# Peptides against a protein of PDB entry 6GMG: the designs that were tried, part 278

Target 1, 331 residues: chain A of PDB entry 6GMG
Amino acid sequence: DSDDRVTPPAEPLDRMPDPYRPSYGRAETVVNNYIRKWQQVYSHRDGRKQQMTEEQREWLSYGCVGVTWVNSGQYPTNRLAFASFDEDRFKNELKNGRPRSGETRAEFEGRVAKESFDEEKGFQRAREVASVMNRALENAHDESAYLDNLKKELANGNDALRNEDARSPFYSALRNTPSFKERNGGNHDPSRMKAVIYSKHFWSGQDRSSSADKRKYGDPDAFRPAPGTGLVDMSRDRNIPRSPTSPGEGFVNFDYGWFGAQTEADADKTVWTHGNHYHAPNGSLGAMHVYESKFRNWSEGYSDFDRGAYVITFIPKSWNTAPDKVKQGWP

## One batch from the design tools (peptide; made by RFdiffusion4, then SolubleMPNN)

Design b2_p22_3_s3 (from b2_p22_3, 10 letters changed)
Fold by OpenDDE base, seed 5:
Structure b2_p22_3_s3 (fold): chain B 331 residues (1-331), chain A 22 residues (1-22)
Amino acid sequence: as target 1 above (331 residues)
Amino acid sequence: SSLEKAQLINDANQEAAAKAAA
């Protein structure tokens, strides 16, 4: 129960982490030990280690979203989301494919839609856009300069994002980032900010007015990226889980993975940090665990989800929550 | 709370997923 959530205790600033547990290409540890690692590696503000504050520990305690929350500095809004969808594959499979044995038509269509998303291409698109944004942020000392740079970069690349409305989440994302406005953050200076990436897994069939089949097996038409831009309209994501297909079955509402700003060119070597559940050391769920997974391990997701989005947000460059290199585990 | 992850994803599920992806 949500009432079992506990904020992890403070860890001494100089306490070193215990070794992580390796498991199937990922590293795993209890949340308290992640706090220790975070303080040693990711806590730095202007080059100085910081103890994770009570507020940050509270954010972290929420589980998978907590990892993204503490590292991004804000609860995920998911407004600037990217994905890749193969429309031709989808149409072809619907036309020429058939339901598996025991699979309903709705289940078939939902599965085909899920399989038509390419997580790697979605991630690559987000990285591409983040790179463009980072170039636009460079030497831009006000929002106007940033926006002008951004438009110029997009025009030079003939990117369809150049045609987005000025009110689009794409152009408004920076100004809507709390840390951009903070004196100790961006202080309204774009050049003090950098683009970062996280991922969200969620369910497509969230429309309560839709058929029960869509809620159970997915909505093939929901949360598709716009052609050319790759932008996903996340406005309909209300953290509603998949509907059970059998009595006693339940599904999780979302999963979040933190990537940050790693420079590793090989997607398969990138590290994604995520939590299993909220911290409930005295409850049935037990203590929260944090995983540092390779992209393959992250992108696999769960049957709970049929959508993956890669979201761009911003953090101050003075923060070390998104280093260029992330090492799995400890030491 | 919508902020909290449901009980169905745990360490066992993570391990299973990791194994499947390996």
Scores: peptide ipSAE 0.026, ipTM 0.625, DockQ to the pose 0.058
Fold by OpenDDE base, seed 2:
Structure b2_p22_3_s3 (fold): chain B 331 residues (1-331), chain A 22 residues (1-22)
Amino acid sequence: as target 1 above (331 residues)
Amino acid sequence: SSLEKAQLINDANQEAAAKAAA
């Protein structure tokens, strides 16, 4: 029951974390220990270490989304999402492939669609776009200058995003970021902001008006990236989990992983921070755990999900929640 | 596994979403 959720207690500002433990190629720790690490490494505002506030601890306590929430400073809106989908592979496999033994046609189509997404290319696209945005931000002191710079960068790269509407999530993302408008954040100065990335795993078969098979096995046509841009329309993501295929089966509705603004060029070496569930130390779920996973471990996801999106948002440069280098675990 | 209690996790996630929407 969500009523068992507890806000983790405050940790002393100077308390060092205990060592993380390995877990399936990940570094794992209890949420309280992550707070200690966060305070030492990620808490800095204008170079000054900060104690995680009660509000931030409350956000964190919500589990996987909480990690992204506390580090981005806002609940994920997921509006500027990217993915990569191999249309040719999908069509070819549907035409020439066959269901596995015991696999229904719907299961087959859902699986083929899932397998036609390329997580690495999706991540790469998001990083590419974030880099373009960061260049556009660098010397822009108002939104107009930012947008002009962005258009120029896109034109120079012959990027299809140049054709997006001015009201699209792509162009509106900065102005819609609360921290951009905050005095201690961007203060309406784009040059004080930087693009950051997180990822969301979710289920494609969320349309309640669709067939039961799509809800159980995925909707092959849902949440595909637009050709050329890689943009995913996330408007139909309602945080609806996969439908059970057997009695007593249940699925999680989403997972979130925080990447931030790491500069590591090798995707396989990037670190993704995520949580397992809400913090319930006195409940049946137990304490929340935080994982720092390599890209491979993150991108594999779970059977609960058949879509992954890589989302761009913005944070103030004065925040250290998205450093250039992230070290997995502690020490 | 952490996923065995998926329903409880989902409830918490929905609560978070509701809070963010308010």
Scores: peptide ipSAE 0.024, ipTM 0.686, DockQ to the pose 0.651
Fold by OpenDDE base, seed 3:
Structure b2_p22_3_s3 (fold): chain B 331 residues (1-331), chain A 22 residues (1-22)
Amino acid sequence: as target 1 above (331 residues)
Amino acid sequence: SSLEKAQLINDANQEAAAKAAA
């Protein structure tokens, strides 16, 4: 019951975190201890540490999405999403591959589609676009200057994103970011903002009007990136979980991982921060835990999901929630 | 609300998935 969610208590600003523990190649801690780490490492506004506010603690208490929420400053809208899909692999495997023993045709097609997504290439595309955006932001003091710079950068790289509509999520993302308009944030100055990345895992078979097989085993045609741009239309993502394949089976609706703006060039060395569930210390689920995972551990996902998207948003440069280097665990 | 449903990443599923991936 959603009624079991509790907002974690405030932690003293100068309280140091306890050591994280290793968990299946990840660093793990309880949410209260993550708040302590966050206050020491990520809380800085204009170079000054801040106590996590009650509002921020409430956001965090929502679990995996809460980690992205508190660090990005807004609930994820997922509008500017990227992925990579190997169409040739998909077609070849469908043509020449065979269902495994006991695997239905629908299950086979869903699996082949899932395996045709390249998480590393999807992440690389998002990083490439974020870099272009950051260059466009650097000396732009109004939105018009930012958009002009962005178009020039895209033209120089012969990027298909140059053909996107002015109203597309790609061009509207900055103006639709609340912190861009805030006086203590961007104050309508693009040069005060930077692009950041998070990832969402979700289920493809969300269409209630589709076949039961698509809801159980995935929709092979859903949430594919557009050719050339890598953009994923997320408008049909309604946080609907996978349908059970057997009695008593249940799946979760999504997972979120926070990357921010790490500069590590090797994708395998990047750190992703995520939560397990909402904070319910007195409920059946128990206390929320926070994980810091390497890319391999994050990108593997769960059987609950057959899609991964890498999403770009913006935060003020004055925030330290997206540092260039993230250290896994504590100390 | 979509926010209330966001709450249900089951630890059991994550642990099972993590064990299966190890």
Scores: peptide ipSAE 0.028, ipTM 0.644, DockQ to the pose 0.074
Fold by OpenDDE base, seed 4:
Structure b2_p22_3_s3 (fold): chain B 331 residues (1-331), chain A 22 residues (1-22)
Amino acid sequence: as target 1 above (331 residues)
Amino acid sequence: SSLEKAQLINDANQEAAAKAAA
C-alpha cells in the first residue's frame, strides 16, 4: 500500500557511506546509505557539498523513479525519448519465424517486437543527440541562440530532427525544464545547462480499448521510434502495468535508471542508478534499496516490460548529479 | 497519483538471483 511510504531521515553531511554489497555485477545498498554517498559525491552545487533536503529525500523515497527525480531535479516527463527498432528483423521474424511450443500467436508477436528493439543503439542515439544539444548550449546565452545553434548543428549533420516542429518535445525540452528558469540554476542561460540521460522501462500494451491479448503479451505496434529521428511518442504511456496472464500474477508499472552525463565511450562500462521500490521500512515491502548497475544489467530489464526508452532532459552544470565519471558502489 | 509514483519493481537482486539459478 502506498500509504506505507516513509521519507528517509536526514544523514549528517560528513557521514561516510558503508560499503555497498556487490551482487551479480551490480552494487547494492539501502536508501539511507545511498543518501550518504549522494551527499559525498553527487550533492555538490557550485563545488560545495550539500545535505540532501527533506524534499529531495521525499522524492527519493518513491523508488526507481525517485532516484531519477532527485538527480534530475524534476519528476520524469519522458517527452524527449529515443529508441532503436529493427523493422527488417521484425518483419522477417514474423514472416519466417514460428511460435514456440505452447506460445500463442499474440505472445509470439509481442516477443518478436520486444526482441526487435536494440537497447544499445537506442542509448547511442540518445547520447548522440545529447552531444549535439550540449554543443548548441555551450555558446548560447539565450533560448533563441540555443535553438539557432541546434538547428545549425542538425543541418550540418543532416539529422532528421531538424524537421521537427518548433513546439515538439525536442525543441521545447529546455524551456520546459524548471531548473533552467531558476536563479540558482540556469537563470535562463542555456550555456549554464547540460543535457543528461535517463532510461525508462514500461509496458507496450497499455491501450484499454485494445484486445486482452495485447494487454497480456504486448502491442507489437506501440511505442516504436520514428524513422530517422529515433523519437518515441510517449503520450500514450500512462504507467499501466502488464495484464496478468494467470491468476495471482502481477506486474509493476515501470522502472527508471539514471545515467546522467557520463563520458565513458564503452556503453558496457557505463553505470546506471536505480531503486527497487518505494521506501516502506515498516511495511511489507521493506526498506528501499538502490542499485548501481552496468549497462548490461540495466538493459536486460524485467518480464514486466517490453519497451525501453532513453530520455534526454537538462540540469545546471553547477550540479554534480551527472558527473563525467561514475564509480560503481563504495568504496 | 501517489500510486503511480510508488508502484515499483521487485527486488532486483532476487530476480537476478532467480535468473542466475535458472
Scores: peptide ipSAE 0.028, ipTM 0.647, DockQ to the pose 0.054; fails the geometry check

Design b2_p22_3_s4 (from b2_p22_3, 10 letters changed)
Fold by OpenDDE base, seed 3:
Structure b2_p22_3_s4 (fold): chain B 331 residues (1-331), chain A 22 residues (1-22)
Amino acid sequence: as target 1 above (331 residues)
Amino acid sequence: SSAERAQLINDYNAEAEAKARA
């Protein structure tokens, strides 16, 4: 079948990338060329460049999830997710606003809810938490020390996360990270790990027991962050796409963007790496393309999605998939 | 159509998840 996924071939370790193509504030390239860049810039283990393995190339070839997969070293679990929702704005707009011409009430409410999420504040919350976690990791040589440090940091900042259960995704995330336990990874030493961030876009109207309107136009009450912590309960995210509103219409179920551990203080200058679809060079979809987008380009999302979450996970410090600085495009 | 395109993408998104669980 011409529409079948294809794993990109191996690229020579020393092959330099071709220039990226500018596209509406983004840098774009075909997946094969991204592999070349990845090998030059992000592949380093203990300071040594690595050829992207067949397994990694296979992961990458699955599209939008593939970029996050190859760089984080694991398929996204999305358990430690953050967002920011302006409840006052939402209530005010529902009360004082009205549907646009031709817009249904359900569509209006879904849109207002979507617009009430503050992507920048959500991202900043994730960065804040990641920073706290990184401080807790720095001098911790076992999980107990890490958890103690984390609790102290949270107490010092009067952070509501200090009240989370010990079994919550917040406290269990490190121990549940495969690379933490690997000999060539963390080797059970928290100080060898660092927190990293990626983002997921998805649809709120995933409850099949709810109204058709919610499935079509969004569920205004779904996937909101908890007050104080900013945590989003992702347990109900089953990768169910938005329901079509007209014949022939269909939506993609998710999009992923990789941020890593950039230190750029200005959110607008941060770079997000993501893919369009699985690699099908001989099919109707064509070759997979990888985009390096600025925050505004990433956070804008698509009509397929009405939720964005910023997720924290961990990688070994020996990996260079999450450098302090990410340069957009090539050269 | 958008539906056909989305279906193809979603199918492989599902395959990716299945592969990760294997």
Scores: peptide ipSAE 0.741, ipTM 0.971, DockQ to the pose 0.946
Fold by OpenDDE base, seed 2:
Structure b2_p22_3_s4 (fold): chain B 331 residues (1-331), chain A 22 residues (1-22)
Amino acid sequence: as target 1 above (331 residues)
Amino acid sequence: SSAERAQLINDYNAEAEAKARA
C-alpha cells in the first residue's frame, strides 16, 4: 500500500543538513533532513555524536509523536501534565457572552472553555516545576535524597505540590523513567538526570458516555488543571479524536511538541519541534515534515484540539536531546 | 477528504502506541 508508513533510511553521521524552509514563522524540513540535523546537534551521548539508530528512525517516522519519542527516549506517558485555566473568565463569558451567529450553545461553551486556558501560564508552570525538580536532582544520589530535596524545595516555595501523595505521578515520575534505571543513563542516580518538557494537544470531548455535542464541540469541564498545583488528570485521555460535525470531516487525535530544557527566559522565543504526520513518501500524505516553531506557532494549535498540556519527564544529562539553547532551522 | 487524512494519521498514531506497549 502506497500509504504505508516508511522508516527513513540511515543518514551518514557526517552528512550536514540542507537549509530549512521558512513557513509562516516556523522552520520546516523533510524528516530525512531533520535526521541529519539531529545527528549533528542532538545525538550526542556523553559528548559523542551518534547516528540515529533504526529504532529511533522508526519512532520518528510515526509523525507528531515521533519527535518527542526520539528525544525523550520513551513513548510519552503524559502522567505529569500541567495547564492553566482562568475560571473567572470562563464563568463570566458563559454568563455574559452570547453565541456567535450560527454557533450552537454547545459550540459556544466549548469555545469559551478552550479560550479560558492560558497556554503561556501553563507552560510557565511546567517550567517552574521542572526547575524545582532540577534543583532537587542536582545533589541527590538516590531516590530518597531526591524526594527529600523535592519536598524541601516545595515547602520553601509554599507550593501546593508538597501535598501530593507519594504515589502521585509527581513523586513517582523519576523512578518510572526507564532511562533513570539504565546503566548508561541515570544508573539510579538522580543527579545524572534532568527534567524536560514536551506538550500535547488533544481533544477534551473524549467521554463516549457524554453527549454528542461535547464530543463534537468539546467538554468544558474536562482536563482542567487542579487549583494550586496546575496538575491535569490525564487518565481519561485515550487519544480519541474530535467527532465530525458533517460527513467527510475528520480530526487528528493528538499533536506533540518537544521543548526539552531550553533556558530562554522569554516564552515567545522558545522553540518547539514537532512533526506533521507519519512518513509516507510514496503515499497520499507524502513525506513527513518536521517543524521548529516558536511558542506562538505551537500554542495556537489546530481546530482538532481544544486542550494543551505541558508535560514533564526526565532524560539523562548525558543526552543532548534537550540542550540549553535550540536554534531554529538550519543553518 | 479530511476524514480520510485523519483516519490514516490516527491509525498510525494508534500503531505507535501499540508498539510502545509491546
Scores: peptide ipSAE 0.742, ipTM 0.972, DockQ to the pose 0.952
Fold by OpenDDE base, seed 1:
Structure b2_p22_3_s4 (fold): chain B 331 residues (1-331), chain A 22 residues (1-22)
Amino acid sequence: as target 1 above (331 residues)
Amino acid sequence: SSAERAQLINDYNAEAEAKARA
């Protein structure tokens, strides 16, 4: 038995998936079967199905980051991130609330901060911004035209993002996308690209110079969105996991969920695709599984994490990794 | 244990990032 990562084998292009297993609002399958579904549904380039390449299968096999990696075409950079934080709720709960029985002050403050984030509003903000970007992309045939369109859209909506610096990830995200520059991708034509969304769960207490309490129970002041824009400064996210509170306890450093560009207006009905861990069919962790979850299932997260960010990136319109409608499971 | 499981996952998460930077 080995705990080593294994790259799943290639699947024939025309092989149909086996049925997914429904469970608690999720649809679940083993990674090999997801590859089959991906080839049938999401693999299309210019309308033609593609076999998942060895490189893509390798990316996918890394687990929780793999689904986002394969579908976005690049490793997540997390630069253009959004969230929503209710400062009034936070202050009120700190003032009027009390620690639970056995809860330390630091644990109480960390929990209250976590609960003061609104995942739905954060997601809605990202969708709003993605829509603005897509309108700016639609008829822009060079980056200059895209940026001009973007500024006009922001001005029309009186959006605080119009005041961002030119070097901000908001304005530089497109030019920093590899697929934008590829001949078979955007080919430097913004109108060939579209904005897509994924989500990252992570730990707030990542400052090694901070108190042990913040590392164990969260840093209430870390990774809050800027007022007006909703932008989160992700520069201090170094993929450091939560510190254990007891012997034998350990936490995973991050989780990723893929949304893409679904048009479903009801957030609760949107589908999020994510993985559990790297593929180790002969190891203690077992085979990698892929989940297609409703928003409630995804946004609930795990105790490993106290922050959620919704990130915008770009893919070519010729890719079908981010369709307007995502069906949960198979068939 | 949860610690052992998390360590394995985190190790390969780190490897993924390193691979992407190469």
Scores: peptide ipSAE 0.741, ipTM 0.972, DockQ to the pose 0.948; fails the geometry check
Fold by OpenDDE base, seed 5:
Structure b2_p22_3_s4 (fold): chain B 331 residues (1-331), chain A 22 residues (1-22)
Amino acid sequence: as target 1 above (331 residues)
Amino acid sequence: SSAERAQLINDYNAEAEAKARA
């Protein structure tokens, strides 16, 4: 029907993008125009521009997840996720705070938990870990060397991640990356790979065996980072949306934002690329739009979500989907 | 978000995941 997803058509390799439009402090464009920009800026393999393939365009057309999918080269697994949670703030607010007028206890606790996450610190932790990983990758020509380097780096920094099990997503993430094993990718050479970051917004109250209140207003205890490491156990994230509180209300199950490997030290100046929804140019939702948002705009999120995780994955260094500098919009 | 809008988006989010596993 008219609401069906449509794969955007191919764009000529040398077609320049139209100017992006401002949208609430972010740069916005229609998906086909993003494809044009992507081909000019991010498509490079070994320094050569590439036309976005039909498969890539199909991935992209699925919306926010599609942006991360195309740029990372794989569907997000979300296994190596980081966040920052202020336990003292949480406990203090629960003890000394009170529900707002008309706010239930469950709403209050859910809100307090949400507000106890520090998005900037979570992002910084992910960047810190990515930096450590990149150092470990730099001169490692097999996985064993990479792991040894990683352990040494962690020991030198007295990082709690050094105590993670060998089977932990932290240590297994590289070997589980398809592009690492591809001949034209890493070719099993860690030094050909680099760590990159994306973010996922999602709902904490996903446990179907929990109370309805937790599903409606959040589970204060869910998806907290482990102390010391900042690792979030994402195993219980099943892309279940927030439960409605009134008839006709519904929530989206997730949002993804692509950061890559920007070197901008100021978090507030980093650019996050994300989509609004799947491409439905003939439907009620309309064409997919792609946004390039500053961190403030991205991290603000929506009421659909009460958790934000910053996830590390890997891409080949030969890809330009994660450049050290991202320019917002066009031109 | 309206329930209808959210449902459409969630359906295709699910499809994306299914496609990735295929």
Scores: peptide ipSAE 0.741, ipTM 0.971, DockQ to the pose 0.868

